Peptides against a protein of PDB entry 5EIB. Designs and how they scored, part 63

Target 1, 366 residues: chain A of PDB entry 5EIB
Amino acid sequence: VDLEPGTMDSVRSGPFGQIFRPDNFVFGQSGAGNNWAKGHYTEGAELVDSVLDVVRKESESCDCLQGFQLTHSLGGGTGSGMGTLLISKIREEYPDRIMNTFSVMPSPKVSDTVVEPYNATLSVHQLVENTDETYCIDNEALYDICFRTLKLTTPTYGDLNHLVSATMSGVTTCLRFPGQLNADLRKLAVNMVPFPRLHFFMPGFAPLTSRGSQQYRALTVPELTQQMFDSKNMMAACDPRHGRYLTVAAIFRGRMSMKEVDEQMLNVQNKNSSYFVEWIPNNVKTAVCDIPPRGLKMSATFIGNSTAIQELFKRISEQFTAMFRRKAFLHWYTGEGMDEMEFTEAESNMNDLVSEYQQYQDATAD
Target 2, 366 residues: chain A of PDB entry 5EIB as posed
Amino acid sequence: VDLEPGTMDSVRSGPFGQIFRPDNFVFGQSGAGNNWAKGHYTEGAELVDSVLDVVRKESESCDCLQGFQLTHSLGGGTGSGMGTLLISKIREEYPDRIMNTFSVMPSPKVSDTVVEPYNATLSVHQLVENTDETYSIDNEALYDICFRTLKLTTPTYGDLNHLVSATMSGVTTCLRFPGQLNADLRKLAVNMVPFPRLHFFMPGFAPLTSRGSQQYRALTVPELTQQMFDSKNMMAACDPRHGRYLTVAAIFRGRMSMKEVDEQMLNVQNKNSSYFVEWIPNNVKTAVCDIPPRGLKMSATFIGNSTAIQELFKRISEQFTAMFRRKAFLHWYTGEGMDEMEFTEAESNMNDLVSEYQQYQDATAD

## One batch from the design tools (peptide; made by RFdiffusion4, then SolubleMPNN)

Design b1_p12_3_s1 (from b1_p12_3, 5 letters changed)
Fold by OpenDDE base, seed 5:
Structure b1_p12_3_s1 (fold): chain B 366 residues (1-366), chain A 12 residues (1-12)
Amino acid sequence: as target 1 above (366 residues)
Amino acid sequence: APPKRAPLPGRK
């Protein structure tokens, strides 16, 4: 789905364009112009029914519908505005199904789109209420990984999207292969989300290896485990050491000893015990899939529900507040039918979410 | 219209 036709043509002409049904390409002509309100109330609202018709048809063809997975960006108008409209409409029609998102967070390091803090804040407000699971894929973290870890002098969207694809492949491993922990979206939610509003995940991937060092790096279970818990391997620009993990899932892929994985996972928890809440028992889950990702002998994917995710929301909130106090560009949103109150409500709800994460960070076992 | 995304530095 896109509000621009050129994106769909790029997907169709791509190496996997034939994997999608032609009738499932729903697109507009005008685009959202990086305006959340155009995505949500005008251009996106004109297209949403045609998307819902496709969603219904595909849902009816499922033997067992678990839920929905949306991949979108929160900085742009289509992914943010129309994406959250679609989430709302799907939630209304399928209230008993899991809503899962891969939400790409904006960063000034990656995009000069001045209004991204508005689009992100308005989107987070919708995601808090209408999603069950949200993977926070932060363009700031992706850029920093590409530049610092992968040694890419000039990171491209192709380089960032490669990290996104690796992360998405990792976190969906248990859904795609039989006999895994969290083999369905609902089990993942039950294991990862102890409190309904606190459903924002910090994904991480290992190994992160520069092209020049790939040939020289041993891939071992201890090294994968250590890298997976390193803040430099997080796809969200938060330091887990500034918060506490509520829940963790680790997904190992490749031929390895389950015993060695369990030993290393216990060792890393014990070494980092101060960064876990003590009042959630058995809050770390581990899965091992014998099928490695393409081009690797083994990998590990991390999913963290951490109170440190508040650093990401604080960053967006600070940027939002600095613009909103100046009423900068508000007329572009209000001209599409938005009220200024919707901005204040979205800011408030995101600040409440930050306060909730802080409360659970400071909570002790009674 | 809101500022279009500047292309990442280095895409012509």
Scores: peptide ipSAE 0.037, ipTM 0.529, DockQ to the pose 0.025
Fold by OpenDDE base, seed 4:
Structure b1_p12_3_s1 (fold): chain B 366 residues (1-366), chain A 12 residues (1-12)
Amino acid sequence: as target 1 above (366 residues)
Amino acid sequence: APPKRAPLPGRK
């Protein structure tokens, strides 16, 4: 789905374009122009019913529908505005199904789009209410990984999207291979989301590899475990040491000893015990899949529900506030039928979410 | 329209 035809043509002409049904390509002509309101109330609203018809048809063809997965950006107009409209409409129609998102957070390091803080804040407001689990894939973190870790002097969207792809492949491992922990979206939510609003995940991946650098660095299980818990491997620009983990899932891939994995996972928890809440028992889950990712002997994927994710929301809120106080570009949103009140409600709800994370960070066992 | 991203290289 897109409000621009060129994206769909790029997918269709891509190496895997033939895997998608032609009838499942739903697209507009005008695009959202990086305006959330165009995505949500105008251009996106004109297209949403045709997308819902496809969603219904594909849902009816499922033997056992677990839920939905949306991949979108929060900085643009289509992914943010139309994506959140789709989430809302799907949630209304399928209230018992899991809503999962891969939400790409905007960063000024990656984009000169001035209004991204508005699009992100308006999107986060919708995601808080209408998703069950959201992977926060932060362009800030992706850029920093590319620049600092991968030593790419000029990171490209191709480099960032490689990290996104590795993460998405990692976190979906348990859904794609039988006999794993979190084998369905609902079990993932039960294990990862202790409080309904606190469903924003910090993903991480090891080993981090750039496109074309087949660094066949044979990592060991200890090295994978250490890298997976390193803040530099987090695909959300938060330091886990500034918060506490509510829950963690670790997904190892490749031929390795389960015993060695369990020993290393215990060691990393014990070493980092101050960064876990003590009042959630058994809050770390581990899975091992014998099937490695393509081009690697082994990998580890991290999913953290951490109160440190508030750093990401604070960054967006600060950027939002700096623009909104100046009423910068508001006429582009209000001209599409939005009220200024919707901006203040979205800011308030995101600040409430930050306060909730802080409350649970400061909570002690009685 | 809001200022568009300077496309990082490789955004189609």
Scores: peptide ipSAE 0.027, ipTM 0.494, DockQ to the pose 0.028
Fold by OpenDDE base, seed 3:
Structure b1_p12_3_s1 (fold): chain B 366 residues (1-366), chain A 12 residues (1-12)
Amino acid sequence: as target 1 above (366 residues)
Amino acid sequence: APPKRAPLPGRK
């Protein structure tokens, strides 16, 4: 789905373009112009019914519909505005199904689009209310991983999207292979989301190795475990050491010892015990899938529900507030049918979410 | 229109 045709043409011309049904390409002509309000109230509202018709058709063809997975960007107009409109409409029609998102967070290091803080804040407001599980994929963290860890001097969208694809493949492993922990979206939510509003995940993938270092790196369970819990390996731009893990899932892939995985997972929890809440019992879950990802002997994927994710929301809120106090560009949103109150409500709800994460960070077992 | 999303650094 897009409000511009050129994205669809890029998917069709890509190496996997033929795996998608032509009739499932729903697109507009005008685009959202990086305006959330165009995505949500005008251009996106004109297209949403055509998307819902496809969603209904594909849902009716499912033997067992678990829920929905949306991949979108929060800095643009289409992914943010139309994406959150679509989430709202799907939630209304399928209130008993899981809503899962892969939400790409904007960063000034990656994009010069001045209004991204507005689009992100308005999107987060919708995601707090209408999603059950949101993977926070932060373009700032992806850029920093590409530059610092992968030693890419000039990271590209291709390099960032490679990290996104590895993460998405990792977190969906349990859904795609039988007999795994979190084998359905609802079980994942039960294990990862102790409080309904606190459903924003910090993802990570290992191994991440620069091309020059690949020949010197042994892929071992200890190295995967150590890298997966490293703050520099998080695909959300927050430090887990500044918060506490509410829940963690680790998904190992490849031929490895279950015993060695359990030993390393216990060791990393013990080493980092101060960074876990003590009042959520059995809050770390581990899965092992014998099938490695393509091109790797083994991998590990991390999913963290951490109170440190508030650093990401604080960054967006600070950028939002700096623009909103100046009423900068508001006429582009209000001209599409938005009220100024919707900005204030979205800011307030995101600040409430930050306060909730802080409350649970500071909570002790009574 | 709001500023278009800048291409990532290094897209010429």
Scores: peptide ipSAE 0.036, ipTM 0.511, DockQ to the pose 0.025
Fold by OpenDDE base, seed 1:
Structure b1_p12_3_s1 (fold): chain B 366 residues (1-366), chain A 12 residues (1-12)
Amino acid sequence: as target 1 above (366 residues)
Amino acid sequence: APPKRAPLPGRK
């Protein structure tokens, strides 16, 4: 789905364009112009029914519908505005199904789009209410991984998207292979989301190795475990040492000892015990899939529900507030049928989310 | 040719 034809043509002409049904390419002509309100109230609202017709048709063809997975950006107009409209409409029609998202968080280090803080804040407001699980993927964190860890002098969107694709493949491993922990979206939610609003995950993938060091690095369970819990390996721009893990899932792939995995996972929890809440028993879950990813002998994928994610939301809130106090560009949103009150409600709900994360960070076992 | 990976904006 897109409001621009050129993106869809690029997917269709790409190496995997033939795996999708032609009728499932739903697109507009005008785009959203990086405006959430165009995505949500005008251009996106004209297209949403055509998308819902495809969603219904594909849902009826499922033997066992678990839920939905949306991949979108929060800085643009289509992914943010139309994406959240689509989430709302699907939630209304399928209230018993899981809503999962891969949400790309905007960063001013990676994009020159001045209005991204508005688009992100308005999107987060919708995601808090209408999603069950959201993977927070920050372009700043992806850039830093590419530059610092992968030693790429000039990271490209294709380098960032490679990390995203590896992560998405990792977190969906349990859904795609039988006999795994979190084998469905509902089980993932039960294990990862102890509080309904606190469903924002920090993902990570290991191994991440520069081209120059790949030949010298052994892939071992201890090294995967150590890299996966490293703050520099997080694909959300927050330091897990500034918060506490509510829940963690680790998905190992490849031929390895389950005993060694369990020993290393216990060791990393014990070494980092101050960064876990003590009042959620058995809050770390581990899965092992014997099938490695393509081109690797083994990998590990990390999913963390951490109170440190509030650093990401605080960053967006600070940027939002600095623009909103000046009423900068508001006429572009209000001209598409938005009320100024919706900005204030979205800011309030995101600040409430930050306060809720802080409350559970400071909570002790009574 | 691999699709021309667009550089990240703002790095002039």
Scores: peptide ipSAE 0.008, ipTM 0.475, DockQ to the pose 0.017

Design b1_p12_3_s2 (from b1_p12_3, 6 letters changed)
Fold by OpenDDE base, seed 4:
Structure b1_p12_3_s2 (fold): chain B 366 residues (1-366), chain A 12 residues (1-12)
Amino acid sequence: as target 1 above (366 residues)
Amino acid sequence: AAPKRAPLPGRR
């Protein structure tokens, strides 16, 4: 789905374009112009029913529908505005199904789109209410990984998207291969989401590899485990040491000793015990899949529900507030039928979410 | 065992 035809043509002409049904390509002509309101109330609203018809048809063809997965950006107008409209409409129609998202957070290091903080804040407001689990894939973190870790002097969207792809492949491992922990979206939510609003995940991946670097660095299980818990491997620009983990899932892939994995996972928990909440027992879950990712002997994927994710939301809130106080570009949103009140409600709800994370961070066992 | 949701301290 897109409000621009060119993106769909790129997917269709791509190496895997033939995997998608032609009838499942739903697209507009005008685009959203990086405006959430165009995505949500105008251009996106004109297209949403045709997308819902496809969603219904594909849902009816499922033997056992678990839920939905949306991949979208929060900085643009289509992914943010139309994406959150779709989430709302799907949630209304399928209230018993899991809503999962891969939400790409904007960063000024990656995009010069001045209105991204508005689009992100308005989107986060919708995601808090209408998703069950959200992977926060932060362009800030992706850029920093590319620049600092991968030593790419000028990170491209291709480099960032490679990390996104590795992460998405990692976190979906348990859904794609039988006999794993969190083998369905609902079990993932039960294990990862102790409180309904606190469903934003910090993903991480090890080993981090650039496109074309066949660095067949055979990592060991100890190295994978240590890298997976390193803040530099987090695809959300948060330091886990500034918060506490509510829950963690670790997904190892490749031929390795389960005993060695369990030993290393215990060691990393014990070493980092101050960064876990003590009042959630058995809050770390580990899975081992014998099937490695393509081009690697082994990998580890991290999913963290940490109160440190508030650093990401604070960054967006600060950027939002700096623009909104100046009423910068508000006429582009109000001209599409938005009220200024919706901006203040979205800011308030995101600040409430930050306060909730802080409250759980400061909570002690009685 | 599913992680028991710990109640927040002080919410009755």
Scores: peptide ipSAE 0.032, ipTM 0.671, DockQ to the pose 0.023
Fold by OpenDDE base, seed 3:
Structure b1_p12_3_s2 (fold): chain B 366 residues (1-366), chain A 12 residues (1-12)
Amino acid sequence: as target 1 above (366 residues)
Amino acid sequence: AAPKRAPLPGRR
């Protein structure tokens, strides 16, 4: 789905373009112009029914519909505005199904789009209310991994999207292979989301190795475990050491000893015990799938529900507030049918979410 | 604040 045709042409011309049904390519002509309100109230609202018709058709063809997975950006207009409209409409029609998102967070260090803080804040407001699980993928964190860890001198969107694809493949492993922990979206939500509003995940993937070091690096369970819990390996721009893990899931892939995985997962929890809440028992879940990802002998994917994610929301809120106090660019949103009150409500809900994360960070076992 | 990075180039 896009408000521009060029993305669909890129998918069709791609190595896997033929695996998608032609009728499932829904697209507009005008785009959203990086405006959330165009995505949500005008251009996106004109296209949403055509998307819902495809969603219904594909849902009816499912033997067991678990829920929905959306991949979108929060800095743009289409992914943010139309994506959150689509989430709302799907939630209204399928209230008993899981809503899962892969949400790309904007960074003013990698994009020059001035209105990204508005689009992100308005999107986060919708995601707090209408999603059950949101993987926070930060373009700044992806760039840092590419530059510092992968030793890419000039990271491209291709390099960032490679990290995203590896992570998406990792977190969906349990859904695609039978007999795994978190084998459905609802079990994942039950294990990962102790409080309904606190459903924003910090993802990570291991191994991340520079091309020059690949030949010298042993892929071992201890190395995967150590890298997966490293703050530099997080795909959200927050430091887990500034918060506490409410819940963690680790998904190992490849032929390895389950005993060695359990030993290393226990060791990393004990080493980092101060960074876990003490009042959620058995809050770390581990899965092992014998099928490695393509081109690797083994991998590990990390999913963290951490109170440190508030650093990401505080960063967006600070940027939002600095623009909104000046009423900068508001006429572009109000001209598409938005009220100024919707900005204030979205800011308030995101600040409440930050306060909730802080409350649970500071909570002790009585 | 950390220095701004150069914008990400498109796919080559």
Scores: peptide ipSAE 0.015, ipTM 0.423, DockQ to the pose 0.019
Fold by OpenDDE base, seed 2:
Structure b1_p12_3_s2 (fold): chain B 366 residues (1-366), chain A 12 residues (1-12)
Amino acid sequence: as target 1 above (366 residues)
Amino acid sequence: AAPKRAPLPGRR
């Protein structure tokens, strides 16, 4: 789905364009112009019914519909505005299904789009209410990984998208291969989400390898475990050491000893025990899939529900507030039918989410 | 009091 035709043509002409049904390419002509309000109330609202018709058709063809997985950007008007409109409409029609998202957080290190903090804040407000599971894929973190870890002087969208694809492949491993822990979206949510609003995940991946790099092709289970818990391997720009893990899932891929994985996972938990909440028993889950990712002998994917994710939301909130106090570009949103109150409500809900994460960080076992 | 896990939305 896109509000611009050129993106769909790029996907269709791409190396995997043939895996999608031609009739499932739904697109507009006008684009969203990086405006959430165009995505949500105008251009996106004109297209949403055509998307819902495709969603219904594909849902009816499922033997066992678990839920929906949306991949979108929160910085752009289509992914943010129309993406959240689609989430709300799908939630209304399928209230008993899991809503899962891969939400790409904007960063001024990656994009010069000045209004991205508005689009992100308005989107986060919708995600808090209408999703069950959200993987926070932060362009800030992706850029920092490319620059600091991968030693790329000028990270490209190709480099960032490589990390995104590795992460998405990792977190979906249990859904794609039989006999795994968290084998369905609902089980994942039960294990990962202790409180409904606290459903924002920090994904991480090990080994972090550049395209064409083979240096990590023979990593050990201890090295994978250590790297997977390193803040530098997180795809969300927050330090887990500044918060506490509510829940964790680790997904190992490749031929390895389950015993060695369990030993290393116990060791890393014990070493980092101060960074876990004490009042959630058995809050770390481990899965091992014998099938490695393409080009690697083994990998580990991290899913963390951490109170440190508030650092990501605080960054967006600070950027939002600095613009909103000046009413910068606000007329572009209000001209599409938005009220200034929707901005204030979205900011408030995101600040409430930050406060909730802090409350659970500070919570002790009585 | 230690926070208790809340049920997921849509678990009827």
Scores: peptide ipSAE 0.057, ipTM 0.640, DockQ to the pose 0.033
Fold by OpenDDE base, seed 5:
Structure b1_p12_3_s2 (fold): chain B 366 residues (1-366), chain A 12 residues (1-12)
Amino acid sequence: as target 1 above (366 residues)
Amino acid sequence: AAPKRAPLPGRR
């Protein structure tokens, strides 16, 4: 789905364009122009019914519908505005199904789009209410990984999207292969989301290896485990050491000893015990899939529900507040039918979410 | 018009 036709043509002409049904390409002509309100109330609202018709048809063809997975950006008008409209409409029609998102967070390091803090804040407000699971894929973290870890002098969207694809492949491993922990979206939610509003995940991937060092790096279970818990391997620009993990899932892929994985996972928890809440028992889950990712002998994917995710929301909130106090570009949103109150409500709800994460960070076992 | 994303510097 896109509000611009050129994106769909790029997907169709791509190496996997034939994997999608031609009738499932729903697109507009005008685009959202990086305006959340155009995506949500005008251009996106004109297209949403055509998307819902496709969603219904595909849902009816499922033997067992678990839920929905949306991949979108929160900085752009289509992904943010129309994406959250679609989430709302799907939630209304399928209230008993899991809503899962891969939400790409904006960063000034990656995009000069001045209104991204508005689009992100308005989107987070919708995601808090209408999603069950949200993977926070932060363009700031992706850029920093590409530049610092992968040694890419000028990171491209192709380089960032490669990390996104690796992360998405990792976190969906248990859904795609039989006999795994969290083999369905609902089990993942039950294990990862102890409190309904606190459903924002910090994904991480290992190994992160520069092209020049790939040939020289041993891939071992201890090294994968250590890297997976390293803040430099997080796809969200938060330091887990500034918060506490509520829940963790680790997904190992490749031929390895389950015993060695369990030993290393216990060792890393014990070494980092101060960064876990003590009042959620058995809050770390581990899965091992014998099928490695393409081009690697083994990998590990991390999913963290951490109170440190508040650093990401604080960053967006600070940027939002600095613009909103000046009423900068506000007329572009109000001109599409938005009220200024919707901005204040979205800011408030995101600040409440930050306060909730802080409360659970400071909580002790009674 | 809302600020369009400047094309990434380097796609000609």
Scores: peptide ipSAE 0.024, ipTM 0.493, DockQ to the pose 0.024

